# Peptides against a protein of PDB entry 5HDT, part 164

Target 1, 163 residues: chain A of PDB entry 5HDT
Amino acid sequence: MVVKTFMDMDQDSEEEKELYLNLALHLASDFFLKHPDKDVRLLVACCLADIFRIYAPEAPYTSPDKLKDIFMFITRQLKGLEDTKSPQFNRYFYLLENIAWVKSYNICFELEDSNEIFTQLYRTLFSVINNGHNQKVHMHMVDLMSSIICEGDTVSQELLDTV
Target 2, 163 residues: chain A of PDB entry 5HDT as posed
Amino acid sequence: MVVKTFMDMDQDSEEEKELYLNLALHLASDFFLKHPDKDVRLLVACCLADIFRIYAPEAPHTSPDKLKDIFMFITRQLKGLEDTKSPQFNRYFYLLENIAWVKSYNICFELEDSNEIFTQLYRTLFSVINNGHNQKVHMHMVDLMSSIICEGDTVSQELLDTV

## One batch from the design tools (peptide; made by RFdiffusion4, then SolubleMPNN)

Design b2_p29_8_s2 (from b2_p29_8, 16 letters changed)
Fold by OpenDDE base, seed 4:
Structure b2_p29_8_s2 (fold): chain B 163 residues (1-163), chain A 29 residues (1-29)
Amino acid sequence: as target 1 above (163 residues)
Amino acid sequence: MREELREMLLKRVKELGKKPVVPHPRKFE
């Protein structure tokens, strides 16, 4: 139900964005980020991705530590891309597609630990890629990683050299 | 596959106007 709500929300719906702000903040709580159910964590990640889409180019989260936790959490969920035959693969694909299209990770440039976040993202993506993935997955991964490299300066150049 | 992804990434970055500063052995091959 929560997933459907954010997926259908328009970026131009200012009243709705304000209405669901508390829900967006609640979804970033440790209760959800550390939820014991793997499928719930995936749904939470998708919701968070939609929240970033809806509130772009800004984010409703004001704490740098919380933002770091969220993106590290999303990065960990992307490990699920490895099994292309999983019944949840389509949701993992949605997560990748969303964050690539929105360029959600680019907000991390405002964080002190941005390099750590980007490094973990790159390591995760390269660790899960396999022959079962189609060209669309490759394109989204490249879109995501290249956007970070091109947006940054010296730090992003260092990332390029480490891949 | 990791090497192919790396090559795709490098190609895209070059097309977008960025270039690697120092070529060296790849980490994610």
Scores: peptide ipSAE 0.421, ipTM 0.745, DockQ to the pose 0.148; fails the geometry check
Fold by OpenDDE base, seed 3:
Structure b2_p29_8_s2 (fold): chain B 163 residues (1-163), chain A 29 residues (1-29)
Amino acid sequence: as target 1 above (163 residues)
Amino acid sequence: MREELREMLLKRVKELGKKPVVPHPRKFE
């Protein structure tokens, strides 16, 4: 129910955004981020991605530590892209497509540990890519990574050297 | 596939006018 609700919500639904704000905040709790079920974690990640889409360009999460936790969590979920034959692959693809299009990770530039987050993202994407992935996956990965690299002069030389 | 992805990324970054990525060998999980 929650997944469908956020997927169908657009950025102009102000009343709905306010109504589900508390739910959005609770989805970022340790209960969900550390849920033992892999499929549940994937659904949570998709919901969080949709939340970032809906509330763009800002996020309803005000704590820097919480934002870091969320993006590190989403990054870990992207490991599921490796198995292109998985029944859940379409959801992993959706997650990648969403965060690439929205440029959700750009919010991380406000965080002290942004370089750590971006480095982990790059390593994850390069780790999971294989011959089973089509051009669309490649394009989303490149869109995501290049957007971060080209976001002003705030990207460190160390990050540029890591890729 | 990693090399192809790196090449695509490098090309994109160059096209956007930013300093190119410097790939280095590293271990992955």
Scores: peptide ipSAE 0.429, ipTM 0.749, DockQ to the pose 0.147
Fold by OpenDDE base, seed 5:
Structure b2_p29_8_s2 (fold): chain B 163 residues (1-163), chain A 29 residues (1-29)
Amino acid sequence: as target 1 above (163 residues)
Amino acid sequence: MREELREMLLKRVKELGKKPVVPHPRKFE
């Protein structure tokens, strides 16, 4: 199980990280990012989040275009947080928790379209939040969004308007 | 809920502006 493999891997497993590098790269392919199955896409997003965690502070993805695709993909998956009664909610929660803790979106500061990525992220998070979410969800969302604001030298007006 | 989240975010940003989080080498900070 690919998902479990990355979930169980720690950041100090250097030999294992090297072994699964090709798999990590393959998971970011269009085959997975554009997979027709919603549950598969969620699993892929969780794997990608774990990959960022495991390889931090250096992502194995070097292409700016690929990184943009990945973060836009992850952002789209976060829409699933809206349904707190979904059987997949725990995985969406895991995704949120992971990217908030790892601060994986900070990689986007090096991308030309960082403002677009951040704007979409903020809009998504504010669009999905509802009364069904507990304080932990709120905290992870705040951790994620505040980190981006505080780490950035400048924040676009458009991004500020989404707050 | 959106307003509450907004207020929480603004509060956190102000707090972090005063005391930045210590960078962690295993995070993208």
Scores: peptide ipSAE 0.389, ipTM 0.802, DockQ to the pose 0.442
Fold by OpenDDE base, seed 2:
Parts: sequence; structure tokens; C-alpha cells
Structure b2_p29_8_s2 (fold): chain B 163 residues (1-163), chain A 29 residues (1-29)
Amino acid sequence: as target 1 above (163 residues)
Amino acid sequence: MREELREMLLKRVKELGKKPVVPHPRKFE
């Protein structure tokens, strides 16, 4: 229910954005980010991605620590892209497509630990890519990573070494 | 596949000249 709600929400739905603000905040709680069920965590990640999409170019999360937790969490979920034959692959693909299009990771530039977040993202993407992935996956990964490189004033050597 | 992805990324970055993408009001940039 919650997943469907955010997935179907339009960026221009101002009334809905206000209505579901509290729900968006609760989805970033430790209860959901540390949920024991892997499938639930994936759904939470998709919801968070949709929340960033809906509220762009601003996010409802104001705490730097919370934002860091969210993006580290999303990055961990992207590991699921590795198994292209998984029944959940389409949701992992959706997650990748969403964050690439929205450029949601660009909000991390305001965080002190941005380089750590970006490094983990790049390492994760390169670690999961395999022969089972099609060109669309490649394009989304490139869109995501190139946007970060181009928007950043400085990129750490560690990040460059990851590429 | 990792090398292919790397090449694609480097090509894209080169094409963009490491300049900011055109701003979009519905994206984070």
C-alpha cells in the first residue's frame, strides 16, 4: 500500500506531498532502514527513491546524519542488482532507474561524508555488474555515476581509483 | 563487463566535459 502510494504520486501533487510528509519521514526511521526482511528493505529503498523524486529539488529530510544513513542504505540495496534472474530484479532495476533519473545522490554534496557515500556507490555498482545485465542497466549506471562526477567540484582520489 | 562499464562512463564524462548537466527543476542538481 505505501509503496504503491509513493510510486504513483506525481511531483506536481502538492496536496499529496503535504499529506504524506509525515509518512515519508517515518520511512527513514531505523525501524525501516534496519528491517530484518530483505524484501521489505528493498521496498523501503524504492519508497525512499520515490520520495526524493516527488520532493525534488528539495528533500523532506533535513538531518545530515539521516541523509547519510538513507543513501548508505540505498547503496546497500543496490547489491541486489547482481542476480539478474531474481524475482525481485525488476524492483532493483526500478531503484536504479529512479535514482539515476532523479539524480538523488546529488543531494549528498551537502554532506561532509559525500566522498564516502559516492565511493561506496561506485564500488557497489562495479561489483554487481555482470554479463546478465543489458544495455539499459549500463546506461542508468553511467547516468548516475557521470552526473556525480560532473556536478562535483572535487572528486577524491579514492573515487577516481574506483572508476 | 566492468571494463565495458568503465569505458562507457569515461566516454560519457569526456563528452560532458565534467561540466554540470543542464539544471532541471525536478531533479537534484
Scores: peptide ipSAE 0.405, ipTM 0.807, DockQ to the pose 0.499

Design b2_p29_8_s3 (from b2_p29_8, 15 letters changed)
Fold by OpenDDE base, seed 3:
Structure b2_p29_8_s3 (fold): chain B 163 residues (1-163), chain A 29 residues (1-29)
Amino acid sequence: as target 1 above (163 residues)
Amino acid sequence: MREELRKMLLERVKEEGKKPVVPHPRKFE
């Protein structure tokens, strides 16, 4: 199973990273990003998050358009955090925890549409937060958003208005 | 909850803004 493979892979697994590079690239294809099954899309998002973790500080995706698609895709999956009682909540939590720790969204600073990506991320996070979430969720969300704000030299007014 | 999250974020930004970020080789920073 691809999901299990990337989830269990270490950042120091050089041989495995090389072996699964092509698979990592294929996971970012439209076939997976636009998969009709919501659970499959979540698994894909988790895999992509793990791919960023494994290959940090260099992403295997070189196309700016592809990177934008990936992060917009991941952002859309984070909407699933809203239902804290969902059987898939643990995977949504994993996704949030991963991207917060890895700071994968920092890759977006190299993209022309970074402000759009960050704005969508912030709007999504604030839209899903509710009283069912514990402190850990809050911490990961804050870690994720604060890292972006602090790393960016300039923040658009639109992004500031979102906060 | 949104307001609480905003407060937490603003406080964190203030705190982190005072500290230099140390790059980590296994993170995107």
Scores: peptide ipSAE 0.456, ipTM 0.818, DockQ to the pose 0.454
Fold by OpenDDE base, seed 4:
Structure b2_p29_8_s3 (fold): chain B 163 residues (1-163), chain A 29 residues (1-29)
Amino acid sequence: as target 1 above (163 residues)
Amino acid sequence: MREELRKMLLERVKEEGKKPVVPHPRKFE
C-alpha cells in the first residue's frame, strides 16, 4: 500500500506531501535500507525514488549522511537490472526510469562524497548492461549519467575518466 | 555492449555541451 501511495502521488499535492513526510523519513531508516528481503528492498528503493520525484526540486531528507546512505542503497538495487528475465525486472526498470527522469542523483552534488556515489553508480550501470536490454534502458542510463556529467564542472572530468 | 554504452554516453555529453541546459522546476537540475 505504501508503494502505491507514493507512486500515484502528484508533485503538486502539497497537503499529501506534508501528510506523508514522516512516512518518507521512516522509509530511509536502517530497518528498511537493511531489510533482509531483496524484494522489499526493491520496493523501498522505488518508494524513495518516488519520494524524490514528489518533493523535487527539494529533498525531504536533511542529513548528508542519510542522503549518502539512500543513494548508495538505490545504487545497490540497480544491480537487479542485470537479469532481464526476472519477474521483478519491470520494477527495476521503473526505478531506473524514475531516477533518470527526475535527475535525483543531482542532489548528491551537495554531498562531500559525491564522487564516491557517482563512481559507484557508473560502475553499477556498466556492470549490469547486457544484450538483453533494449534501447529504452540504454537511453535512461545515458540520460542519468550524462546529466551528472553535464551538471558537474570540474567533477565531470573525473567522472569521464571512470567511463 | 559496455563499449557501446560508453560511446552513447560520450556522444550525448558532447551534444549536451553544445546546448544550454534548461532547468525544470520538477526535476533536480
Scores: peptide ipSAE 0.453, ipTM 0.822, DockQ to the pose 0.438
Fold by OpenDDE base, seed 5:
Structure b2_p29_8_s3 (fold): chain B 163 residues (1-163), chain A 29 residues (1-29)
Amino acid sequence: as target 1 above (163 residues)
Amino acid sequence: MREELRKMLLERVKEEGKKPVVPHPRKFE
């Protein structure tokens, strides 16, 4: 399983990272980002999150447009956090935990549409939060959002209004 | 819940503003 492969990969395994670089690039293709199966998209998102973790502080994706697509894609997947009773909730939790810890979205500061990406992220997180979520979910959401605010030199009024 | 989350976020931002998180080479910071 591709997901397990990236989950278990050490950030210091340079040879292995190089070996799977092409796979990482293919996972960001429209074939996967626009896959009709919701479960497949979730797995892809988890893989992408792990790819960012493994290759941090530099992502293997060089195209700004591609990076935007990826983060908008990941943001859309986070909507699945809403249903805490879903059999896939643990994977959604993993996705949240990963991107929060890695601070993956911070790479978006280099993108022209960073404010759009951050706004969508914040709106998504606030839209899915409910009484079924425990404190760990809250902490990861706060970690994720606060990192963006604190690392950014300027925050748009729209983003502030979203908070 | 949204209001509570907002409050938590604002408090965290204030705290981090006082003492920024130390960058880690394995993170995007």
Scores: peptide ipSAE 0.456, ipTM 0.772, DockQ to the pose 0.442
Fold by OpenDDE base, seed 1:
Structure b2_p29_8_s3 (fold): chain B 163 residues (1-163), chain A 29 residues (1-29)
Amino acid sequence: as target 1 above (163 residues)
Amino acid sequence: MREELRKMLLERVKEEGKKPVVPHPRKFE
């Protein structure tokens, strides 16, 4: 129910955004980020991605530590892209598509650990890519990674070595 | 496959360097 709610919400729905702000904040709690069920974590990641989409360009999360936790969490979920035959692949694809389009990771430029986050993202994407993926997956990955490179004034050597 | 992805990325970065992406109010850019 929660997944459906955020997925269908428009960015211009100001009243709804305010109404569901508390829910958005709650979804970033350790209870959900560290949930033992992999399927639940994927759903949480999709919800978080939608939350960023809905509230863009203003993220509802103000804590740098919380933001770091969220993006590291999302990055870990992207590992699920590797199995293209998984019944849940479509949700992983949705996650990738969403974060690429919204450019959610650009929020991380304001974080002290931005380079760490980006490096983990790049390594994850390159680790999961395989012959089972179509051109759309490639394009979303490129969109995501290139946006970060082009938006950043400086990129760490570690990140450059990853590419 | 990884090398192909790297090539695509480098090409995109090159193209975006020529024509920077216009900021969008509904995105984080």
Scores: peptide ipSAE 0.457, ipTM 0.825, DockQ to the pose 0.437

Design b2_p29_8_s4 (from b2_p29_8, 16 letters changed)
Fold by OpenDDE base, seed 2:
Structure b2_p29_8_s4 (fold): chain B 163 residues (1-163), chain A 29 residues (1-29)
Amino acid sequence: as target 1 above (163 residues)
Amino acid sequence: MREKLREMLLKKVKEKGKLPKVAHPRKFE
């Protein structure tokens, strides 16, 4: 139910955004980010992606440390893209598509550890890509990575080495 | 596949007309 709630919510639904603000904050708690069930973590990641979509261009999370934790968490979930035959692949695809479309990672430019976040993202994407992926996956990965490169004034050598 | 992805990325960045400058990560502050 919670997953569907955020998935179907529009950015212009101000009343709904206010109503579910507390829920959005709770989804970023360690309880969910460190949940032992990988399927639950995937659902949490999708919800978080939807939250960023709904509240764009801002985020309901004000703590830089919390934002870092969230994006590192989402990045870890993207490893699930590797198995294209998994019954959960479509959810991983949704996660990728969403964050690429919304450009959710652009919020990370305000974080001190943005370089670490972007580096881990790029390494993850390049590590999971394989012959089972279609052009749509490639497109979303490229959209995501190119947006970060083009939005930033500078990039670290470490980030460039991941490409 | 990794090489293909790299090529696509470089092409996209080029099309957007921006090449990144290498600098210390903290310059985003």
Scores: peptide ipSAE 0.372, ipTM 0.730, DockQ to the pose 0.224
Fold by OpenDDE base, seed 4:
Structure b2_p29_8_s4 (fold): chain B 163 residues (1-163), chain A 29 residues (1-29)
Amino acid sequence: as target 1 above (163 residues)
Amino acid sequence: MREKLREMLLKKVKEKGKLPKVAHPRKFE
């Protein structure tokens, strides 16, 4: 299973990183990003999150447009955090925990549309938070958003003011 | 709940040494 492959891969495994580069690129294709099955899209998002973890601090994706598409895609998947009773909630939690810990979104500072990406992320997180979420979810959301704010300068201040 | 999250975020940012430009009061539904 592709998900297991990237989940178990270490950041220091250079040979494996090179071997699975084509797979990483393929997972970012429109075929997967626009897949009709929501569970497949969630799995793709988790794989992409793991890819960012493995290749951190760099991304294997060289196209700014593709990077934007990926992060907008991941952001859309985070909407699934809203239903805490969903059988897929644990995977949504994994997605949140991963991107927060890795600080994956910080790659977006190199993109012209970074502010759009960050704004959409913040809006999504604030839209899904509810009383069913525990303190761990709150902490990961705060870690994710605060990391972006603290890494930026003027743009980050604007983001903070919009929260 | 959204307001609580906002407060936690602002507190964390402050602890990291960055201050918000303007802290406007916001109400969340």
Scores: peptide ipSAE 0.404, ipTM 0.728, DockQ to the pose 0.156
Fold by OpenDDE base, seed 5:
Structure b2_p29_8_s4 (fold): chain B 163 residues (1-163), chain A 29 residues (1-29)
Amino acid sequence: as target 1 above (163 residues)
Amino acid sequence: MREKLREMLLKKVKEKGKLPKVAHPRKFE
């Protein structure tokens, strides 16, 4: 399984990283990002999160437009965190935990539309949070959002209004 | 819950602002 392959891959396994580079690029194609199956999209998001982890501090995606599409895609998947009783919740949790720890969104500072990406992320996280979430979810959300605020040179007023 | 999350975020931001940044090569820092 592709998801398991990237999940278990060592960040220092350079030969494996090169071997699966084409697969990583293919997973960011419109075929997967716009896949009609919600469960497939979630799996793709988890794979993309692991790809960012494995290839950090560099992403294999070089196109600014593609990077924007990927992070907007991941942000949309985070909406699934709302239903804490979903059988897929553990995968949504994994997605959140991963992107928070890796600080994957920090690569967006190099993008022209970074403020749009961050604003959508914050709105999504505040939208999905509810009483069913435990302290770990809160911690990961805070870690993710605070990292962006603290590591950015400036924070837009729009982003501040979202918080 | 949203208000609680906001307060936690503000607290964390203040704490991070007072602490030295620790670089990690496996993160996008």
Scores: peptide ipSAE 0.388, ipTM 0.778, DockQ to the pose 0.424; fails the geometry check
Fold by OpenDDE base, seed 1:
Structure b2_p29_8_s4 (fold): chain B 163 residues (1-163), chain A 29 residues (1-29)
Amino acid sequence: as target 1 above (163 residues)
Amino acid sequence: MREKLREMLLKKVKEKGKLPKVAHPRKFE
């Protein structure tokens, strides 16, 4: 129910955005980010991705620590892209497509640990890519990574070493 | 596959470097 609500919500729905702000904040709580069920964590990640989409260009999360936790969490979920035969693959694909399109990771440039976040993202993407992936997956991964590189103007040597 | 992905990334970065940056209000850019 919650995931469906955010998925269908429009960015211009100001009244709805205000109404569901508290829900968005709760979804970033440790209860959800550290949920023991892998499928639940995936749903949470997709919902968080949609929240970033809906509230763009301003995220509802104001805490730098919370933002870091969220993006590290999303990055960990992207590991699920490796198994292209998984019943949940389509949802992993949705997550990738969403964050690539929204460019949600660009928020991380405001964070002190941005390089750590980006490095972990790149390592994850390169670790999961395999022959089972189609061109769309490649495109979204490239869009995601290239957007970060181009927006930063400068890339740390550590980040470059992951490429 | 990783090498192919790297090549695609480098190509895309070069392409973007030749284009003006456009900020979109509905995206984080």
Scores: peptide ipSAE 0.377, ipTM 0.790, DockQ to the pose 0.453

## One batch from the design tools (peptide; made by RFdiffusion4, then SolubleMPNN)

Design b2_p30_1_s1 (from b2_p30_1, 12 letters changed)
Fold by OpenDDE base, seed 3:
Structure b2_p30_1_s1 (fold): chain B 163 residues (1-163), chain A 30 residues (1-30)
Amino acid sequence: as target 1 above (163 residues)
Amino acid sequence: MRPFGPSEEEWKKIEEYRKKNREKYHSIFS
């Protein structure tokens, strides 16, 4: 599975990073971002998260429009965290853990619509957080939100109202 | 684009954890 290929790759895998660059670009296409299968979209999100991990600190995608699409897409997938008993929950956790650790959303500070992206992220996280989540889930959610607040130059009133 | 990512020390911890839990991660996507 493609997700395992990127999962097993690290930042020092220069030859592999070059080899799979075209695949990384292809996975961010509208075909995959708008794929009709919910499970496929989740796998795509996990792959994209690992792509950000592998290519950090450099952005694997340079188009502002594409970056916005990707992070809005990832944000939509995080809605799946609401059901802790879902068979796919561990994959949603994987996604959350990655984006929290990698701090990939911080790329969005260079985008015109950064406030929109962050607002949607925070709204999504607060909509899915519940007492059924264990300490690790809560920690990653807090870390994800905190890293954006701490590293951002300013926090919009809209974002503050969302929190 | 803006550089991103955790510190090198944090990366080390992340990679160590991921390596130690490789089987668990693979089971998630089995």
Scores: peptide ipSAE 0.708, ipTM 0.966, DockQ to the pose 0.888
Fold by OpenDDE base, seed 5:
Structure b2_p30_1_s1 (fold): chain B 163 residues (1-163), chain A 30 residues (1-30)
Amino acid sequence: as target 1 above (163 residues)
Amino acid sequence: MRPFGPSEEEWKKIEEYRKKNREKYHSIFS
């Protein structure tokens, strides 16, 4: 499946990156971001996360509006972390691990609506975090939020207080 | 666009971990 294709790629796979670039762009289309199947949306989110990993430090998506749509979409998928007993939990974990390690959300600092994106991310993470999560899940959630706070120059204390 | 990503040292650790755990990752999507 497509998710395994991107999973197995690394940043040095120049020929493969070129070959699958159009697919990467297509996966960010409204067709997939608004796909009616929840499981498909999760797989799309995992692919998008790996696309950010593979093409880092530069995302192949150039539209600010598209980037906003993507990260708002990924944020919505993170709600699935709430149920630790879900059959899909390991895939939600994969998504969380990736975005925490890759620090892909940090690209949003240049977006006009960065505060909205980060606010929704923080609210989502605080909403789903619970004592049922293991140490690794907690670590990735903390790392994700800390990276944004520490590297951001536009995240105000007021924003943090309103989350 | 603003560049993003972990440090080069962190990248090395990430990729090493991912390679070592390839079968685990594949099982997630099997």
Scores: peptide ipSAE 0.714, ipTM 0.966, DockQ to the pose 0.896
Fold by OpenDDE base, seed 1:
Structure b2_p30_1_s1 (fold): chain B 163 residues (1-163), chain A 30 residues (1-30)
Amino acid sequence: as target 1 above (163 residues)
Amino acid sequence: MRPFGPSEEEWKKIEEYRKKNREKYHSIFS
């Protein structure tokens, strides 16, 4: 499975990173981002999260529009965290854990539409967070939001007030 | 593009954790 390929890859896998770069680019295509199957989209999101992980600190996607699409896409997938009893919850957790650890959203500060991306992220997280989530989920959610607030230069108080 | 990611020390911890829990991660996508 493709998701396992990227999951098993680390940052030092230079040869593999070069080999699978084209696949990484294809996974960010509209075909996958707009795939009609919800489960496929989740797998794509997990792959994309790992792609950001292994290519950090530099994203393999250079188009601002593409980056926006990707992170808006990932944000939409995070809605799946709401149902803790879902069979796919562990995959949603995987996604959350990754983006929290990797701090991949922070690349969006360079984007013109960064505020839109962060706003949607915060709104999504607050819409799904509940007392049914365990400590790790809460921790990752907090870490994800905090990293953007604390490490970013462009997050305004107005943005925070609108969330 | 703007560089991103955790500190080097944090990366080490992340990778160690991921390696330690490799089987668990694989089970998520089995």
Scores: peptide ipSAE 0.711, ipTM 0.966, DockQ to the pose 0.889
Fold by OpenDDE base, seed 2:
Structure b2_p30_1_s1 (fold): chain B 163 residues (1-163), chain A 30 residues (1-30)
Amino acid sequence: as target 1 above (163 residues)
Amino acid sequence: MRPFGPSEEEWKKIEEYRKKNREKYHSIFS
């Protein structure tokens, strides 16, 4: 499974990173981002999160439009965190943990539509946060939001007011 | 593109945790 391939890679896996670079690019295509199966989309999101992890500090994606599509896509998947009893919850947690640790959303600061991306992220997180989430989930959510606030120089007051 | 990611020390901790919990991670996608 592709998700396990990228899961098992680390930043020092230079030969593997080069070998699977084309696959990483293809996973960001509209075919996968707009896949009709929600379970497939979740797997794609997890793969993309790991792609950012292993290629950090730079992602292999250079198109601003593509980067926007990817992070808007990942943000939409985070809605699945709302149901802690879902069979897929652990995969949603994996996604959250990754993007919180990797700080991949920080790539978006140089994008023209950064405020739109961050707004959607914050709205989504606050929409799904509930008392049923354990301490780790809450910690990752806080870390994710705090990293953007603390490291960003383009976070506008408009964004904060919208959230 | 703008560089991103945790510090080198944080990366070490992340990777150690991931390696320690590798079986658990694989079970998520079994």
Scores: peptide ipSAE 0.710, ipTM 0.966, DockQ to the pose 0.900

